# Peptides against a protein of PDB entry 5FRP, part 170

Target 1, 225 residues: chain A of PDB entry 5FRP
Amino acid sequence: VEWTESIPQIIATREDISKELNQALAKTFIDSDPRVRRTSVMIFNKVPVTEIWKNITNKAIYTSLLHLAREKHKEVRELCINTMAKFYSNSLNEIERTYQNKEIWEIIDTIPSTLYNLYYINDLNINEQVDSVIFEYLLPFEPDNDKRVHRLLTVLSHFDKKAFTSFFAFNARQIKISFAISKYIDFSKFLNNQESMSSSQGPIVMNKYNQTLQWLASGLSDSTK

## One batch from the design tools (peptide; made by RFdiffusion4, then SolubleMPNN)

Design b2_p26_8_s4 (from b2_p26_8, 9 letters changed)
Fold by OpenDDE base, seed 3:
Structure b2_p26_8_s4 (fold): chain B 225 residues (1-225), chain A 26 residues (1-26)
Amino acid sequence: as target 1 above (225 residues)
Amino acid sequence: LLPESELLPEPKDIEKTLENFINNKV
């Protein structure tokens, strides 16, 4: 743990990190202690993306980072998912594709697929987190159509079959959620009108309102778990 | 890499999983 905690400072102060240091760092990502793994993941959050790409050249580190997205330890997993999504976005924005970094890009380009494949775990907490990082980092709001399309194509270009299927399922779900929210709004407006509530439709709309809320809530994770 | 024993399993029935995902079926 202590050794791993020193790595961000070393990366920040040293222009060249030895092969041996990279090899040692790679081992920390697969350490049996979740605290060591957590600290290792935090390197990607504490060090600028440009410095990471410059100094972390062992591909095993990146592969191991992506692998932690499925680990059983919740805190490390959640940190890893956020970290890799952010790192992907920052890399797309700040890192040029060169011959020298090609092997690392081959791994980083699989981050979207890795994230979309997490939906197959069928865990509501994981699903919620993946939803969040998609909107925040993978496919952020972009008013420029050309940039938006380019980002989308970049994200999709390295999908496996499972990720594509998950992507379409995600979009289908979002459409359903959007429709349910629209209904919720309409029902809420109706219920806020006294004349409407006093009508024969009042109880019917109230029931539909409750059903809509229940459906929306069923897709949310239990914050207590 | 981290042993598979330390990873969350993937379900075998992908279609069922996706159906549950789309329909918010738990």
Scores: peptide ipSAE 0.149, ipTM 0.733, DockQ to the pose 0.783
Fold by OpenDDE base, seed 1:
Structure b2_p26_8_s4 (fold): chain B 225 residues (1-225), chain A 26 residues (1-26)
Amino acid sequence: as target 1 above (225 residues)
Amino acid sequence: LLPESELLPEPKDIEKTLENFINNKV
């Protein structure tokens, strides 16, 4: 743990990290202690993306980071999902594709697919987190249409069949959620009108309102778990 | 590692509730 905690400072101060240090760091990502794995993931959050690409040259480190997205330890997994999504976005924005970094880009380009594949775990907490990082880092708000389309095509260009299926399911779900929210608003307005509530439609709309709420709530993770 | 299912679990119950809701308005 103590050794791994020193790595961010070493990366920030040294232009050329030794092959030995890269090999040692790769081992920390697969350590049996979740605290060691957590500290290793935090390196990608504490060190600027440009310095990571410059100094971390062992492809096994990047591969191991991606594998931790399915980590059994909840805290490590959640940290990893946020970290890899942010790292992907920062890499697209700040790192040029060169012949020298091609092998690392081949791994980084699989991050969107790795994240969309997490929906197959069928866990509401994981789903909520993946939804969040998609909107924050993978497909962020972009007012320029050409840039938005280019980002979308970049994200999709490395998808496998499972990732495409997950992507389409995600988009379909978002449309349904938007529709349900619209109905929730309409029913709420109706129920807040005294004349409407006293009408024959009052009980019918109340029932539809409750069904809409139940549907919306069923898609949310239990904050107590 | 957490297991992955071969098929995306469609929220069948959620879809059915929403479809029932939409179809009851048609």
Scores: peptide ipSAE 0.143, ipTM 0.649, DockQ to the pose 0.086
Fold by OpenDDE base, seed 5:
Structure b2_p26_8_s4 (fold): chain B 225 residues (1-225), chain A 26 residues (1-26)
Amino acid sequence: as target 1 above (225 residues)
Amino acid sequence: LLPESELLPEPKDIEKTLENFINNKV
């Protein structure tokens, strides 16, 4: 009987500890030292998603994580973008929607919009990273049609107008890239044929080949910067 | 925080050139 009376105190103590931890963690995401911010982001990458959802209950932490996707410090930003995309995917796969976690899900469901909105920064490095995390985490390859459609609908269901516009622009770009690659292959085959190169079409195809390469290259970030 | 534009930038002129090239051959 005495142990039952101690349960409320234990629960209260654990809640208090959890609250203090959450408050302390929330402050680290806005710390002036990028190393502190990096370490905070790494929690979401190192700790299992189920444990994160269990122990991190302060919504401000999740909001702060999303804000770091636009921070000026390149390393922290890049880490944040990868981390939040992965965390979103893991959450969809492993975390059930309940009444208790509804407020957190409301934030997490904005991750796709947050990521697609990064295209508006008009930075090639950011664009490349966002492209990568979309294919890796947001809309991964899924052979099951029902699962694929469900994931797509989930991602789109919380889009703002800007995210939708970005989404369509992204898809249109991917189609164009695919076409350009196809043409690159065709031109390469033509140029590899000596008879074709000696024809009147040789110089024309060479020019088109160069234009195709230039177009493809213009969409890529400089890996040296 | 890095600034965001209200509009996505239009594809560069090279993309239009490629589109024109593609559309004229199909």
Scores: peptide ipSAE 0.170, ipTM 0.656, DockQ to the pose 0.077
Fold by OpenDDE base, seed 2:
Structure b2_p26_8_s4 (fold): chain B 225 residues (1-225), chain A 26 residues (1-26)
Amino acid sequence: as target 1 above (225 residues)
Amino acid sequence: LLPESELLPEPKDIEKTLENFINNKV
């Protein structure tokens, strides 16, 4: 743990990380102690993306990072999911594709698939986190149409079959959620009108309002779990 | 590692509820 905690400082101070250091760092990602794994993941959060790409040259480190997205330890997994999504976004924004970094990009380009494949675990907490990182890092709001399309195409270009299926399912769910929210708003407006509430439709709309709320709530993870 | 299912769990219950809700309003 202590050794791994020193790595961000070492990366920041040294221009060239030795092969031996990379090998040692790779081992920390597969350490049996979740604290060591957590600290290893945190390197990607503490060190600028450009410095990571420059100094971390061992492919096994990136592969191991992606693998942690499915680990059993909740805290490490959640950290990893957020970290890899952010790292992907930062890499797209800041790292050029070159011949020298091609092999690392081949791994990084699988991050979207890795994340979308997490939906197959069928865990509500994981699903919510994946939803969050999609909107925050993978497919963020972009007012420029060309940039938005380019990002979308980049994300999709390395999808496996499962990721595509997951992507379509996700989008279908979002449409349904949007519809439900629209109905919630409509019903709320109706219920806030005294004349409408006194009408024959009042009880009907109240029932639909409650059903809509229940449906929306059922899609949310239990924050206590 | 957490296991993966071969199929994305369709929110079957949510979809049916929404479809029923949508179809009853249209």
Scores: peptide ipSAE 0.159, ipTM 0.650, DockQ to the pose 0.089

## One batch from the design tools (peptide; made by RFdiffusion4, then SolubleMPNN)

Design b2_p27_1_s1 (from b2_p27_1, 11 letters changed)
Fold by OpenDDE base, seed 3:
Structure b2_p27_1_s1 (fold): chain B 225 residues (1-225), chain A 27 residues (1-27)
Amino acid sequence: as target 1 above (225 residues)
Amino acid sequence: PPVLPTQLEEFNEIVKKLEEEFEKLEE
């Protein structure tokens, strides 16, 4: 009985410790010293994604991570860009979407837009890095067509207008029109096979798909001119 | 304001604690 009574206290203590850690970490991400910020970002690289999601619950940490992508300090920025892209990919692969982690996912889902928006800075080094992380982490080579299409749709589903424009401007040119068309065909098949159009996300995905098609069509028309 | 040595130490302790907690969770 005494042991059972101690369990809530232990759990509470752990929660308190977790809270304190989260609060402290939130401060380190915005520390004036770039070394501290760098170390903070490195946590996301060193710690398994599952453990990060479990233990880092303060939303401010994730938002701060994303903001560091535009940091003036080159080393921190570069690290952040790589880290957030990798973290995004790992999260998609390993973390389930639940009601409890919904708010964090809302932030993480903005990573693709955050990355594509970096193209507007018009910096060659940044562009090269963004290209690299896109092909390595965001849209990696996937031989399975369904998985490839699903990943693409997931990435595109949360794009803002600017990111979408950048995607078509930079990646659509690199992605042979043939590949885009192939993805379209695959997506159409995917949509036909997925009974899950009944989910609240179905219409959103379809709308984004249609927008993508419209943009592809417009881009194709411009390339023929 | 200059990063107080105490802040860096506190940060390192936090990181260490986080690492330890993560290691415990893997066990």
Scores: peptide ipSAE 0.117, ipTM 0.586, DockQ to the pose 0.012
Fold by OpenDDE base, seed 2:
Structure b2_p27_1_s1 (fold): chain B 225 residues (1-225), chain A 27 residues (1-27)
Amino acid sequence: as target 1 above (225 residues)
Amino acid sequence: PPVLPTQLEEFNEIVKKLEEEFEKLEE
């Protein structure tokens, strides 16, 4: 435990964590003592996302983090769920996709599916927590429509079938709003590209555009309540 | 970074699926 607690400081002070340290950390994530596992998860909260990606290169650590979402120990599980959601969001915002980090991204991209699959456990406490982290970290409110749609598409792009099902079941309202935004963007682009509304389709497109705007206005007002 | 053409195709498929599911919810 004491060793694991020192890891955040080590990561902060050292630009390059040794292979040995990564191997040791991988072991702490699967330690029999829940306190050790908890402390391991906390590393992802205490260390900046950029430093995590730079220094934690063992893919087993990330895989183990995701597995802890189904941990039997409640405190560790809850911490893990919050941590992985936040880490995912921060990674999307701050980490570029490169050839070097591709393997890690392949794991991180499964976080949304991992979280949505927790709904199948049918536990009210877990469901509430998943709802919370979805709205806080995975699909946060974003005033920029393009960014919001992009985030949604990013989250959905790696969904398995079960995650999609859960998404539709638990996030229907958010889906509606996101759909309206997407349509708005599409129509806006269409209107900008078609210089001449002289086509017979012009009035139809304008009508759909207006309907989408009205729907967006109503949906956004409801989401702020 | 620019969304790769392959990603765009995948996104379009996802959007299509979402549209289908949305229609089911309106029903």
Scores: peptide ipSAE 0.005, ipTM 0.304, DockQ to the pose 0.040
Fold by OpenDDE base, seed 4:
Structure b2_p27_1_s1 (fold): chain B 225 residues (1-225), chain A 27 residues (1-27)
Amino acid sequence: as target 1 above (225 residues)
Amino acid sequence: PPVLPTQLEEFNEIVKKLEEEFEKLEE
């Protein structure tokens, strides 16, 4: 445990983490002691995403991280779920896809499916946590329509069949709402810009706004019944 | 929960719309 706790500092200070360290980490992630596993997961929280990608090159570590999402130990599992979701989001935002990191990305790209598959466990606490991390990290609110759509497509592009099913069951409605909200925000901004009201785009924006309102109204009415 | 056929259709429509929007952005 003490050794594992020192790893974040080592990663932060050393540009070249040895093969030995990666091998050691791979072992700590599968250690019988949940405290060791917990500490291992915390590395991904304490070390910047760029440094993780740079220094942790053993794919087994990433695979093990994902596996801990189904850990029997509640604290470790919960930590892992939060960690992997955050790590996924940070990776999408900060790490470029290259030939060199392709193998790691192949694993990381499975995080959304891994998370959505947790719904099949049918545990209320797990479901709540999955909901939380999905909307915080995987599919965060994004006012930019292009960015939002891009993120959504990215997440969906790696779904397995089970993940698609769970997505539709649990999150599809919320995603629709998020789109509507974003359009509403855009329209509000447009209205605040008086110069844009006289533009040829005015009627187009108004139409989009009306459509959004109608959609929101229909969705809200269904939730109250 | 079982995916209702209607849900699948709705999902496919959403995906299609998203794809179309994405294509428009690339253009």
Scores: peptide ipSAE 0.000, ipTM 0.268, DockQ to the pose 0.060
Fold by OpenDDE base, seed 5:
Structure b2_p27_1_s1 (fold): chain B 225 residues (1-225), chain A 27 residues (1-27)
Amino acid sequence: as target 1 above (225 residues)
Amino acid sequence: PPVLPTQLEEFNEIVKKLEEEFEKLEE
């Protein structure tokens, strides 16, 4: 445990012990003591994502992290779920896809599916947590439509069939609403600009707005059912 | 919960629309 607790500092200061560190971490993630596993997961929270990607090169560590999402120990599991989601988001934002990190990305790209598959456990607490991390980290609010679409497509691009099913069951409606709201906001801004209203694009925007409103209305009505 | 076939179709339509919007942005 003490050794594992020192790892964040070691990663930050020593690049030369990467191999030994990776070997040790691979063991700590599967340690019989939940405290050791917990501490191992915390590394991903304490160390910057860029440093994690640089120093943790053993694929088994990432695989083990994902596996802990189904951990029997509640505290470790909950921590893992949050950590995994956050790490995924940070990775998408800060880590470039290269040939060298391709294999790790292949694992990281399964995080959304891993999380959505947790819905099949049929545990209310897990479901609530998954909902939370999805909207906080996987599909966060993004005012930029392009970025939002890109993120959504990225998340969906690696879904297995089960994940898709879960997505549709739990979150698809919410995502649709978020898009509609975004369009509504954009249109509202447009309407507030008198110059834009007089433009040739005015009628087109108005039509889109009306369609969006109708869609929102229909979607909201379905949610009340 | 099992996804109803209708939900899958709706989802596919949404994905398609998103893809179309994305393509427009690349252009």
Scores: peptide ipSAE 0.000, ipTM 0.270, DockQ to the pose 0.058; fails the geometry check

Design b2_p27_1_s2 (from b2_p27_1, 14 letters changed)
Fold by OpenDDE base, seed 3:
Structure b2_p27_1_s2 (fold): chain B 225 residues (1-225), chain A 27 residues (1-27)
Amino acid sequence: as target 1 above (225 residues)
Amino acid sequence: PPKLPTPLEEFNEIVEKLLEEEKKKEE
């Protein structure tokens, strides 16, 4: 009985420690010393993605990571761009979407848009880097058509207008978007037939789908003008 | 007064903790 009573306290203590650590880490991302910021970014490269998601629960850390993509210090910026792209890809591959991590995913899902928005800076070096990370991490070569389409749709589903425009300007020519759309429609039909039977996530997926289609349609119409 | 750990020191502690937790999962 005494042992059972001590377990909650131990768990609570660990949570408190975790909170303190998260707070400390959050401060390092906004440190005035670029070396500190660099080191902070490197944690996302050195620590497995699963452990990052488990232990880094402070939203501010993820937000700060994304902000570093536009920082003035070149080395940190470049590192950040590579890191966030890789982290995004790894997260998609390894992290399940749950109710508990929903808020973090909301931030992580903006990474593609964040990256594509960097094209508007009109810097050749940045553009080249963005191109590289897109093809390496965001939209990697995938021989499986279904997986490729799914990844593409996932990336596009959270685009803002600017990101979409950049996508069409820089990368749409390399991606058979028409093929992707066609396959997605087929998949959606399949899902709709199955989801008429199953739970609460269906409407959310459909909403994202519809938004993606709308944006794609809009982008395609603009390209034909 | 115990010097508050520098942000870097705090960071290192975090990294070490995360690495230790990873090792425990692989076991």
Scores: peptide ipSAE 0.049, ipTM 0.339, DockQ to the pose 0.011
Fold by OpenDDE base, seed 4:
Structure b2_p27_1_s2 (fold): chain B 225 residues (1-225), chain A 27 residues (1-27)
Amino acid sequence: as target 1 above (225 residues)
Amino acid sequence: PPKLPTPLEEFNEIVEKLLEEEKKKEE
């Protein structure tokens, strides 16, 4: 535990031992002691997101973090859920998608699905927490419709079927989302038209967007019923 | 380097797949 508590500082200061540190850290996430696991999760809270992405390169660490969302130990689970949601949001805001970090992003992009899938556990406490982190971190209030829709689409883009179902079940009340999506699509169309006024791809893109809108609208409408 | 698909593009792909699956169920 004491060693794990030192990891945030080490990550920030020691690039030379990054590999060893990553290996050690990966082990702490699966430690039998919940205190160790807790401390490991806290690394993601204590270390700036940019430093995490820079220094934690072991894919297994991220996977393990996500796995702790279903942890039996309540405190660790709750911490993990909050941590991963926040980390996701911070990553979206601060980390550029590159070829080099693609593998990590592939994991991070599953965080929304991971969270929404927790609704299937049918635990009231978990549901409440998931609701909280969704509104705080995943789909925060954004007055800018374009940004809001963009975030929404980003979140939805990596949903599995179960996550979609949960999303529609729990968030369908946001008729505002469908409206926002519509605006975003219109905006996207506008942008595409500006770029492709002369391209044969314009109508195809428009059709895709319309289909998307219809699908989303249908899904949202069914849940309000 | 090939640009990674945007989240929107990925979303569209998913939606297309889902729509196709739904069409198959109706058939």
Scores: peptide ipSAE 0.020, ipTM 0.345, DockQ to the pose 0.048
Fold by OpenDDE base, seed 5:
Structure b2_p27_1_s2 (fold): chain B 225 residues (1-225), chain A 27 residues (1-27)
Amino acid sequence: as target 1 above (225 residues)
Amino acid sequence: PPKLPTPLEEFNEIVEKLLEEEKKKEE
């Protein structure tokens, strides 16, 4: 446990050794010993999010972290679920999206879907944990309506079909979905107006957005049935 | 055959080496 506290300082001071350290760390996430995997996950829990983003540049580490959410060892799995949810929330709050960190964000943006997909395991303990981390980290209480809606839209924007289904089945009742949808529609209109002004990627983003809206609408119709 | 260090052992060795190098720079 004591060595994990020293890792941020070590990585921050030596950019040249960062590659080797990242490679070594990546191997620990797939170690056969659950204690090793646990220790690796704890790095993400103990190290400030800003330092992690700065120093952990190997995308395989992040992918491996997410994979541990479905591992067989209960303690490691539970730790991983809590850790990745917290890490997601902290990243949204503290890390700016840049061209340099785009590849890592592409992985981190899948955390909400990864969590909601755990409902399909049909394990009561997992379901309870997922519920807990959703309300604690993924969709925390926010008194500012704009911030709350923005967070919700961010989470929903990266959902796959299965995640949407799970969202409507388990959590939609606790969220003022009507308000969220209204804001989402407004955002869609805004995007449509902006895309009329900019380049070749506009239609692709718009199509994805429209698909998301259709999924939301479909999910709502199924829940009212 | 010499047992290859576990990934954790390798990681710890790297960390220890880095810590030692930092201590040497502060001296």
Scores: peptide ipSAE 0.056, ipTM 0.356, DockQ to the pose 0.010; fails the geometry check
Fold by OpenDDE base, seed 2:
Structure b2_p27_1_s2 (fold): chain B 225 residues (1-225), chain A 27 residues (1-27)
Amino acid sequence: as target 1 above (225 residues)
Amino acid sequence: PPKLPTPLEEFNEIVEKLLEEEKKKEE
């Protein structure tokens, strides 16, 4: 009976300890020393995404992480941009949306907008980094069309007006090309598997195939300009 | 008076705990 009475106290103590740890961690993200801030960002790279969501419950930590994308210290900023993009991607892939984590998801869902808004700083190095993380983590190449479209829609669904404008200015063309390439591959596979071009759908598929090729050729020529 | 852990020290403790908890789940 005595051990059963200790369990609630242990649980309560663990919750208190967890709260204190979260509060301590939140302070490190706003520390005056860039080395401390860097180390704080690195926790999101060292700890699996599932454990981060489980153990880091203070929303201020996530907000602070996002804020570091505009950090003056170059190394911290660059690390943060890569980290938050990767964290977003991993979260989409591995974390379910629940009532309990809703408040954190509301913050995490702003990561795409946060990244695209960095284009307005008009810094070449930042732009290149944003381009890189978008195609590596936010909108990676996905051979499954449904998954690719779903990811794109997810990213776009939380865009503010500025992010949407940046998307069209910087990334829309490249994304369109990637979609066209995917369609080309699908059509090529379809044509190779359809032994009988005699189906009523054959000419329609061939027409779409040719249109896709023409579009790809035009898009690739414009990108080299 | 016991020196309050520096923010870095506190952070390191947090990281270590989180990593240890993960290792224990994989075992």
Scores: peptide ipSAE 0.050, ipTM 0.334, DockQ to the pose 0.010

